# Ledger of designs, part 16: peptides against a protein of PDB entry 2AZE

Target 1, 148 residues: chain A of PDB entry 2AZE
Amino acid sequence: AQECQNLEVERQRRLERIKQKQSQLQELILQQIAFKNLVQRNRHAEQQASRPPPPNSVIHLPFIIVNTSKKTVIDCSISNDKFEYLFNFDNTFEIHDDIEVLKRMGMACGLESGSCSAEDLKMARSLVPKALEPYVTEMAQGTVGGVF
Target 2, 101 residues: chain B of PDB entry 2AZE
Amino acid sequence: GRLEGLTQDLRQLQESEQQLDHLMNICTTQLRLLSEDTDSQRLAYVTCQDLRSIADPAEQMVMVIKAPPETQLQAVDSSENFQISLKSKQGPIDVFLCPEE

## One batch from the design tools (peptide; made by RFdiffusion4, then SolubleMPNN)

Design b1_p30_2_s4
Fold by OpenDDE base, seed 1:
Structure b1_p30_2_s4 (fold): chain B 148 residues (1-148), chain C 101 residues (1-101), chain A 30 residues (1-30)
Amino acid sequence: as target 1 above (148 residues)
Amino acid sequence: as target 2 above (101 residues)
Amino acid sequence: GTKSATATLKVVGGLAKLDLPEEFKKLKKP
């Protein structure tokens, strides 16, 4: 009885680990799609413009952004070596990593929210290795969650 | 029996996890290739317009943080004030506003 | 009261990942 109980505990542990890895894989897939889609967009845009954008007009990855009202008072304290920053905000603000920004830009083709059109799905599939295409399809359908 | 069934389940779960690990390895490999490709990195950028597109551009300011990996970020919500603390161990942090503001 | 969350900036494939709780990604006044 005790042996069976131990195995049941292990089973549950493995199931939870698999669930966690599934979530991680989905995020990695979204990151890959978003990144490649961004690069593709910019490549096309530069080709059409026949020149790159002005250097000071773009923000290269990786980055984090903080957005708040223009009326928000921000107090900033910076260490001498610029290794430490302290910001104080008197109003609401948002923090986003670049992955979140790319998702909101639609670079992940709406796959992250289950709002993937047929065209979006086609794009998403084209931006991943063949071995990941079935998983992308499952993500779009919301059928990911089972055990292999 | 029950023991045999559980043992079989664990074997199946192990195989499933191995398959999952394989897919993750494929994905991480692709990401590494992207990080190592000079042309991809050159094209890996967003514009200030992109950043403002995700919010109200008329009412929002956008602050960009360029920090080294492993930088620690602490967010504090107090009755007195909201705070963001950044602590880097690998180099200086660069913070700037979007130029088009 | 005071609520706080800490995250370490991760860079994967040139992308930044910040594992903050959602409530701390959007701090709003009551």
Scores: peptide ipSAE 0.543, ipTM 0.915, DockQ to the pose 0.921
Fold by OpenDDE base, seed 4:
Structure b1_p30_2_s4 (fold): chain B 148 residues (1-148), chain C 101 residues (1-101), chain A 30 residues (1-30)
Amino acid sequence: as target 1 above (148 residues)
Amino acid sequence: as target 2 above (101 residues)
Amino acid sequence: GTKSATATLKVVGGLAKLDLPEEFKKLKKP
């Protein structure tokens, strides 16, 4: 019947929306974990060193990076007001946002790939509010995506 | 029947979405708190060593870009050149190489 | 041919996000 067809369409719409929100939530969780983990790492390191690092030795968030070989020729054009940049590269380069950098540093505890040890999972859980812990567990198990 | 089944599915999906919305609100709240915490912001940094550690061994030149939010980045791949274009709306862009290079 | 992608830098909770296609995050010489 037409009524059932309409409901089926609505069902599919909701499923798709939920899937989108799941992805967004996962990313937000990873960001939170990565950020807090980074902060904790640095706090501990500074305490051990009994001093903060030199200002010119660190890069504060937020940032993006471009990495390439030292042999790569980079041409750069900059507007007078520095609002516009144009880079030309003659070889391979990579662009990363700081979230990706933190993930690759292991700051997200491997949760982003579902490849976290028990210790990593424990750390991840400790860095989120209690209400988010079950979802972190699901992420680690790769069970996110179903109806719950 | 079919109608009853679909109706039940929709109810379950509604509950699931509400749960997701709630969790997302918690996350966004936490992120906001992080952004407002001065100590966290002070400690929110990486080193050049960190940046180099994630790059391929042959790709050890690291350019750091500090750009305002809403900056537009365009990447172009052509047979002639590889290009990155940055255009800021809110302020100047700062670009520098990692120290100690 | 020429391929291009554009992304807008977003900052959420102090972190930067670029929504570029994966193929544009690492450009390799053919």
Scores: peptide ipSAE 0.543, ipTM 0.915, DockQ to the pose 0.889
Fold by OpenDDE base, seed 3:
Structure b1_p30_2_s4 (fold): chain B 148 residues (1-148), chain C 101 residues (1-101), chain A 30 residues (1-30)
Amino acid sequence: as target 1 above (148 residues)
Amino acid sequence: as target 2 above (101 residues)
Amino acid sequence: GTKSATATLKVVGGLAKLDLPEEFKKLKKP
């Protein structure tokens, strides 16, 4: 009886760990898709323009953004060495990492919300190694969560 | 029996976790390759238009933060302050605004 | 009456990851 109880505890522990890893894998997949899709987009755009964009017109990854109303008053204090920043806002603001930005740009093909068109899913699958394609399909269907 | 069933379940879960780890390794490897590829990094950018397109319509000012890894960000919400604090240990932080249209 | 969250900027595969609680990714005054 005690042995069975111990194994049941271990079972639950493993299930939780697997769940966490599944979440991590999904995020990694989204990152990969988004990054590759972004690169592809920009490559195509530069080819069409027959030139790269001006250096100061683009923001290279990695980055974080803060967006707020143009009417928001922002006070900023910066250390002399620029190692420390302090921002004070008088109104609502949002903080996003570049992964979130790419998702909102559609670079993850709607896979993050399970809202993929047939074309989106095809694109998503094409941007991952073959071994990950089944998992991408499951993500698109919203069927991820089971133990495989 | 119950013991045999649990033992079998644990074995199956172990196999599942190993498969999951394998997939994660594949994914992290791909990400590393992307980070090491010079051409990919050259093309890994967004425009200010991109950034504005994803912002809340009411939040049209976009500030970009370029900070070294391991930079600490603290967000504080108090009755007196809405605050973001950045502290880098590895180098200077660069902050700039996307030009307004 | 003060709420705060701290996150450390991670870079994975050239991408930035900020592990802030969702409620702190968008702060609104009441």
Scores: peptide ipSAE 0.550, ipTM 0.916, DockQ to the pose 0.911
Fold by OpenDDE base, seed 2:
Structure b1_p30_2_s4 (fold): chain B 148 residues (1-148), chain C 101 residues (1-101), chain A 30 residues (1-30)
Amino acid sequence: as target 1 above (148 residues)
Amino acid sequence: as target 2 above (101 residues)
Amino acid sequence: GTKSATATLKVVGGLAKLDLPEEFKKLKKP
């Protein structure tokens, strides 16, 4: 019947929406863990050094980076007001946002790949509210979304 | 029947989505609190050493881009070269190399 | 041929998100 077909369409729409929300939630959790872990690392480091690092030696969030070979020729055009930039590269380059950088630094405790040690998982759980701990566990086990 | 089964499935999916929404609200709230905490923002930094640690520092240069939110980035892959275009509407963009370079 | 992608820099909780396709996050010659 047409009614059943309409409900099937709605079911598929809801499933897709849930899938998207699951992806968004996982990313938000990783961001929270990475951010808090970074802050904790830096706090400890500054305490051990008994001073903050020189201002010109650190990059505050948010940022993005471009990395390429030292041999790469980069041409840059900048507008007068610095609102517009144009870069031309003659060879391979990579672009990363800061969350990707933090993940590669290990700040997300390896949770992004679903491969955490017991210690990494313990750290990850400690950096989220209690309500999110079960979801962190599922992410570590690779079982998120298994109910669908 | 099929109708009853679909109706039940939709109810279960609704409950699942509500749970996700709740968790997302918790996470979003925590992120907002972090963004508003002065001490956290003071400590929210990486070093050039950190940036170099994710690539081969002997072969790589690292360019840092500080751009306002909503900045548009366009990447172009042509037969002649690769291109990155940045356009900001909210303020100037700052680009620099890590001092160690 | 020419391939292109555009993304808008989003900031959530102090972190940047760039929603470019993966192939455009690492551009290399064939």
Scores: peptide ipSAE 0.547, ipTM 0.915, DockQ to the pose 0.925

Design b1_p30_3_s1
Fold by OpenDDE base, seed 3:
Structure b1_p30_3_s1 (fold): chain B 148 residues (1-148), chain C 101 residues (1-101), chain A 30 residues (1-30)
Amino acid sequence: as target 1 above (148 residues)
Amino acid sequence: as target 2 above (101 residues)
Amino acid sequence: ALTKSFTRTLKWLLPVRPNVPAVDPSKYFR
C-alpha cells in the first residue's frame, strides 16, 4: 500500500541521516582527542622546559597549510587591505587543514585509521567524557556503523 | 503487520538519532570549552618541526595561512590551472613561510 | 592528469590569532 511505501521511504531517509551523523560524530571525537592531546603535549613540554616557546616559533590553531615543490614558481597578488590573496602556481600543490596536521602528528592516537594500540586507546579514552568512551572503543575496533 | 513493523522501526530510528544528537552535543560542548579556555587556546599550537610530518621544508615550500572564519578558499589544481584564491570578509589574512630547520 | 577544483568556506573551531610575523609573499614570488 501507498502508506507502507511512504514509511519505507522515510525509513531509508532516517537510516541515511543516521549514517551521516555517525560519520560526523566520529570526526568530532577525533578533533576533540587531537586538540586535547595537543594541549597536553605542549603543557608538558613547557613544564619540562620551564618556559613557553618563543612566540614566533609556534603556530596557533586554526591554520591552513599549503605546500608545493621548492621548484614550483609561484605568483602571488595581495590586496591592499590583505583581505584577498591570489596564488598562481606552475605546478601542483597540496592543501592541508590543521586537523589533518594533528592527525599526522599522531594526536588522534591513530584512532582515525584504526591503528590504535592499547596505549593509544587508553590515551584516547582519557581525553573524552565518559559518555563517549564506548564510542571511542567501537571506533578503535572498527565496529561503528550499527544502529543503536 | 507490515505497517506495524515499519511504524515501530521508525520509532526506534528516531530514538537512535536522538542518542547520536546527544553524543554530538557532548562533543561540540567540549570543543566550545576549549575555545573558551584561554590557557587551552594558548597551548593549541604546533611548531615548524611538527609541520615536517606534512611536508619537508628541505624539499617543499611550506606556507601557513591564518585567515578569519568564513574566509573563502578557492583552489584549482589541473593541467590548465594551478591556483589558490583567498577572500576574507572579516579581516586580514596572514601568511608566512615555514623556515627550513 | 587528475583535476581537482573546489571552493570552501573556512570555519574554525578556535579563534583566529596571528602569532607569527606576517610575510609578504610578493617579496618571494614572481
Scores: peptide ipSAE 0.100, ipTM 0.868, DockQ to the pose 0.648; fails the geometry check
Fold by OpenDDE base, seed 4:
Structure b1_p30_3_s1 (fold): chain B 148 residues (1-148), chain C 101 residues (1-101), chain A 30 residues (1-30)
Amino acid sequence: as target 1 above (148 residues)
Amino acid sequence: as target 2 above (101 residues)
Amino acid sequence: ALTKSFTRTLKWLLPVRPNVPAVDPSKYFR
């Protein structure tokens, strides 16, 4: 009985760890897809334009985004070495990391939300190594979470 | 019996975890390779138009922060305090503003 | 209305070099 109890505890521990790793892997996959898709998009766009975009018209990764109403009063304090910033707002703000931006741009092909069309899925699969393709498929189907 | 079943489950879970680890290693390796690819780095950008997917710069002030790894970000969003603090350990932080369309 | 407070250590899996000149945001803040 005690041995079974111990094994059940271990089983639960492993299940939780697997769940965590599944989440981590999914995020890694989404990052890879989003990044590669972004690069691909931009490469194509530059080829079509036969030139890169103007230098000050683009924002290179990595970055984070902060947005707030234009009516929001913002006070910004910066250290002389620019190692420290302090922003004070008089109203609410939002923060987004670059991956979130890419996702909202559709760079992750809707895979993150299960809104993946056949074409989206095809694109997503094409942007990962073969070994990851089955997992991408499972993500699209919403079947991730089971035991391998 | 129950013991045998649990033992078998644990073995299967171990194999599953090993598979996950393997896949994660593959994915991490790919990401590393991407980070090392100069052309990919050059092409890894978004435009202000892209940022409209987050917030319309006509209605929202959109600020871009480029911070080194390991930068600490503290944010408070409450009725009494709205604040973001950034503390970098590895280099200067750069900030940009997206113009209106 | 939500009240949120958090601290995060930023880490990048894709360390890409910045290629855009920095702008002092203070000139636009009041």
Scores: peptide ipSAE 0.039, ipTM 0.854, DockQ to the pose 0.662
Fold by OpenDDE base, seed 1:
Structure b1_p30_3_s1 (fold): chain B 148 residues (1-148), chain C 101 residues (1-101), chain A 30 residues (1-30)
Amino acid sequence: as target 1 above (148 residues)
Amino acid sequence: as target 2 above (101 residues)
Amino acid sequence: ALTKSFTRTLKWLLPVRPNVPAVDPSKYFR
């Protein structure tokens, strides 16, 4: 009947929404691990150095990165109030957000790419609340995808 | 019947989604705690050396952009157009360069 | 030829810290 068809459509809609939320949760977990790991790393480093790094030598989150060849010609237009920027390049460029940078630094313990060693997994688990540990384990094993 | 079965499935999916939402709330809470902790904020930084894992400043120009929340970013990367547009409504945008050395 | 185009609104999980010296990107303008 039409009612059954409507419910089947709704069922599929909910399954898709759950799948999307699973992806979002994984990203949130990676962000949490990466941030906490970064803070921990820097705290230890500063303690060992007995001083913080020079103010102009570090970049605080949040940020984005744009890189291109040094040979690339860039035209830049900036509004008077610096609220608006326009960059024109004569060749390709790359954009990376801060989370991506942290991942490439290994701050997410390789959890994001399935390259998580036993020690990496131990670190990752230590940086999340207990309630999230099972999910971290599933992420490391690549078994995320089931519905409760 | 079929209708009853579908109805039951939807209720089960709703429960599953609620469990998922709960886990997400735990995550967002942890992130919020981090953002509200002054010491954590102070220590939430990378160095230019860290950025070398992305691109070597000896070979690539590396720009760092710090913009206020809700800044709009538009990018086009094609054979005909290579463009980045940034529009902020909450304050000025700052751009920095990672030195070669 | 590959084409990549996107528009997004940036959202930050941590406050923006303005304590890094700004550089004029227009120095690369030619």
Scores: peptide ipSAE 0.043, ipTM 0.856, DockQ to the pose 0.643
Fold by OpenDDE base, seed 5:
Structure b1_p30_3_s1 (fold): chain B 148 residues (1-148), chain C 101 residues (1-101), chain A 30 residues (1-30)
Amino acid sequence: as target 1 above (148 residues)
Amino acid sequence: as target 2 above (101 residues)
Amino acid sequence: ALTKSFTRTLKWLLPVRPNVPAVDPSKYFR
């Protein structure tokens, strides 16, 4: 009885760990798709323009975005070596990861919300190795949840 | 019996986790390959226009922070305190702004 | 009551460009 109880505890621990890994895998897939799609978009755009954009007109990954009202007063303190920054705002602000930016740009093909058109799903599948395609399909259908 | 059943379940869960680990390794490998590709790195960028998907520079100040990995970020957003603190141990932090639209 | 506070360690899971140009906080996009 005690042994069975111990195994049941272990079972639950493993189930929870698997759930966490499923979430991590989905995020990794989205990152891969978003990144590859971004690269493809920019490659195509530069080919059509026949030249790359000016260096200071683009932001290379990785980055973080902070936005606030243009009326917000911001005080910034910077260490001598620029290793430390302190921003004080007089109003609320938002912080966004580069991944969130890519998702909102549609670079993840709507897969992050399970809102994929047939074309979006086709694109998403084309941007991952064959071994990941079934999982991409499951993500699009919202059927990811069990352990395989 | 129940003991045997639980033991079997644990083995099945182990196999499932190994499958997940394998898929995750595939993903991380793909990302590393992209990291090693100079052309992909050159093309891994967004524009100010792209940032409007987050906030319109005509109405919002949009600040970009480029910090080394493992940089510590602390943020407080309350009615009495609005603060962001950044501390890097691997290199300098750079900040720039999206122009007003 | 309406408080959001967090601390995070920034980890870049996406590829990183080898050389990132230094930019001042007051610098705007070109």
Scores: peptide ipSAE 0.054, ipTM 0.858, DockQ to the pose 0.394

Design b1_p30_3_s2
Fold by OpenDDE base, seed 4:
Structure b1_p30_3_s2 (fold): chain B 148 residues (1-148), chain C 101 residues (1-101), chain A 30 residues (1-30)
Amino acid sequence: as target 1 above (148 residues)
Amino acid sequence: as target 2 above (101 residues)
Amino acid sequence: PITKSFTRTLKWLLPLLPNVPAVDPSKYFK
């Protein structure tokens, strides 16, 4: 029936939208966890050192990382106002977002890959509001995607 | 029947989506709170040591780029061309090199 | 080897965070 067909189309549309929102939510959660965990780590480190790190020894968010072999030849052109940069490499390079850096640092507690230890999961849960804890658990278990 | 089943599915999906929206609102609220906390912002940094989780400066050249929001990035990585282009609309771009160990 | 080409408008994953004054790491970064 036409009505059923219409509803099936709508169902599929909603499923796709939900999938997208799930992905977005997961990323937001990871960002929150990573950020809070970073702040927590640094706070603790500064407390232990009884001082902040030297100002020019740290990189504040936000930033982007580009890396390449030390053998790579890089030509860089910069506009006078520094609004434009052009980098030419003679070999491959990598680009990383700051959040990716945080993830690789373990700031997301391995939640990004569902590779959380019990302790990692505990940490992750502690860094989100209570309402988000169940979702964090699902992320860790790799069971996200079901209907609420 | 089929119609009733689909209708029920749609209701469930609606509830799921509403829950997702709610959770996302919570997340964004938390992020706003973080943005309002000066101390958190002060502590939101990484070190050169941290960057080694990406690439060791002993083996790799590591550049740090600080660009304003909405900066355009174009990258090409092929055998014929290896290029990164940055174009800011809101301010200057700063680039730094991570020192070797 | 992977061939990649992309263009994007950079948007930080934490979009709600205000711009924090950048610290000059030139002392340790060159």
Scores: peptide ipSAE 0.025, ipTM 0.848, DockQ to the pose 0.309; fails the geometry check
Fold by OpenDDE base, seed 2:
Structure b1_p30_3_s2 (fold): chain B 148 residues (1-148), chain C 101 residues (1-101), chain A 30 residues (1-30)
Amino acid sequence: as target 1 above (148 residues)
Amino acid sequence: as target 2 above (101 residues)
Amino acid sequence: PITKSFTRTLKWLLPLLPNVPAVDPSKYFK
């Protein structure tokens, strides 16, 4: 029946929406874990050093990273008010979000790739509210994706 | 029948989505709490050493961009054009260079 | 070779901290 066909289309739409939200949730969880882990790391480091790092030696979130070969020639134009930047490179470059930096630092405990050790998973779970712990576990196991 | 089955499936999917929304709300709440905690924000930093996980400053120029929210970023990386354009509406954009260690 | 082209609007979940002085990149770029 036509009605069944319509409902099947709707079913598929909802499934896709759920999938998208699952992806969003996973990213949010990773961000939370990475951030909290970073804060803990730095807190510990500062306690050991008995002082904060020099102001110009650190970069606070949020930020974007752009890297390119040192051989790359960069032409930069900046508006007077610094509201607008234009960078022209003569070779390829890379752009990275701060979250990617944190992930590569291990701040997400390998959860982003499902490569958590037992200790990594323990840490990850400890950095989220109880309600999110099962989801973290599923992420580590690579079993996220089912309808719950 | 088939119709009844589909309607039931849709109801179940709705419930699943609601559960998902709930989890997302919890997560976003946590992130907001972190953003509101001054000490956490003070400690939310990386060093140039950390940035080596992305690119080695000895071989790569590492540029850090701090832009206000809603800044537009346009990037083109092709054989004919290598460009990054930033346009902020809320404030100035700051750029930093990670020194070679 | 990989060609990348994208436009996005940056949206941060966490606030910016203004306590670090900016560097003028024009001093370092050609």
Scores: peptide ipSAE 0.021, ipTM 0.844, DockQ to the pose 0.659
Fold by OpenDDE base, seed 5:
Structure b1_p30_3_s2 (fold): chain B 148 residues (1-148), chain C 101 residues (1-101), chain A 30 residues (1-30)
Amino acid sequence: as target 1 above (148 residues)
Amino acid sequence: as target 2 above (101 residues)
Amino acid sequence: PITKSFTRTLKWLLPLLPNVPAVDPSKYFK
């Protein structure tokens, strides 16, 4: 019946929405773990050094990274109010957000790639609320995808 | 029948989505708490050494951009054009370099 | 030729924090 067809369309729509939310949730979990782990690392480091790092030696979140060869010629135009920037390169460049940097630093414990050791998984679990621990476990196992 | 089955499936999917929403709210709450904690924010930093995980400043120029939320970033990377455009509506954009040493 | 282009609207989950003094990138025109 037409009603059944309509419901099937709705079912598919909901399944797709759930899939999108699953992806978003995974990213949020990774961000949470990465941020907390970063803070923890730096806290420990400062405690060991008994002082904070020099102000100009660190970059506080949030930020974006752009890198290119040192040989790349860069032309930059900046508006007077610094609201607009235009960079022209004569060669390729890369752009990375702060989360990607944290992931590459291992702050997400390898959970983002499923390369999570037992110790990494333990750390990851310790950095999320209890309600999220099962999901973290599923992420580590690569079994995320089922419907709750 | 088929109708009842589909109706039940939709109900189950609704419950599953609600669970996801709940978990997402937990995550966003945790991130908000982190953002509201002054000490955590003070400690939320990376060093140039950390940035070497992205690119070695000995070989690459590493530029850092700090921009307000909702800043538009447009990038073109092709054989004919290599360009980055930044447009902020909420405040100035800051740019600096990571030193080699 | 390979073309890669994208547009991103930056949305920060954390507030902007103090950082090193801004450097005019035009200074590094090579």
Scores: peptide ipSAE 0.024, ipTM 0.847, DockQ to the pose 0.636
Fold by OpenDDE base, seed 3:
Structure b1_p30_3_s2 (fold): chain B 148 residues (1-148), chain C 101 residues (1-101), chain A 30 residues (1-30)
Amino acid sequence: as target 1 above (148 residues)
Amino acid sequence: as target 2 above (101 residues)
Amino acid sequence: PITKSFTRTLKWLLPLLPNVPAVDPSKYFK
């Protein structure tokens, strides 16, 4: 009885760990798709324009975004060496990482919300190694983890 | 029996986890390859126009922060305090604003 | 009232690239 109880505890632990890893893998896949899609988009755009964009017109990864109402009053303190920043706002703000920006741009092909068109899914599959394609398909169908 | 069943389940879960680990390794490898490719790095950018998918500069102030890895970010958003603190140990932090156009 | 507070250490998947000229926010914020 005690042995079975111990194994059941271990079973639950492993199931939870697998669930966490599934979530992590999904995020990694989305990141890969988003990054590769971004690179391809920009490559194509530069080819069409026959020149790269002006240096000051682009933001290279990695970055984070902070946005707030234009009416928000912001106080900013910066250390002399620029190693430390302190921002004080008089109203709410939002923080976004670069991956979220890419997702909202559609770079993840809508896979993050399971709202892929046939064309989106085709693109998503083309941006990952073959070994990951089945998982991408499952993500699009919302069937990830169904075997567990 | 029950013990045998549990033992078998654990073995199956182990195999499943190993498969996940393998897929994750493939994925992280691809990301590393992307980061090591100079051309990909050069092309890994967004424009201010892209950022409008997050917030419209006409209505929102959009601030971009580029910080070294392992930079500590502390944020408080409450009725009492609205604050962001950034502390880098690996170099200076750069901040700039996106123009409306 | 809803409150949100968090602290995290930023980790990047890609290496840092040269930055465009930075703006000193202290010049624009009050």
Scores: peptide ipSAE 0.022, ipTM 0.842, DockQ to the pose 0.644; fails the geometry check

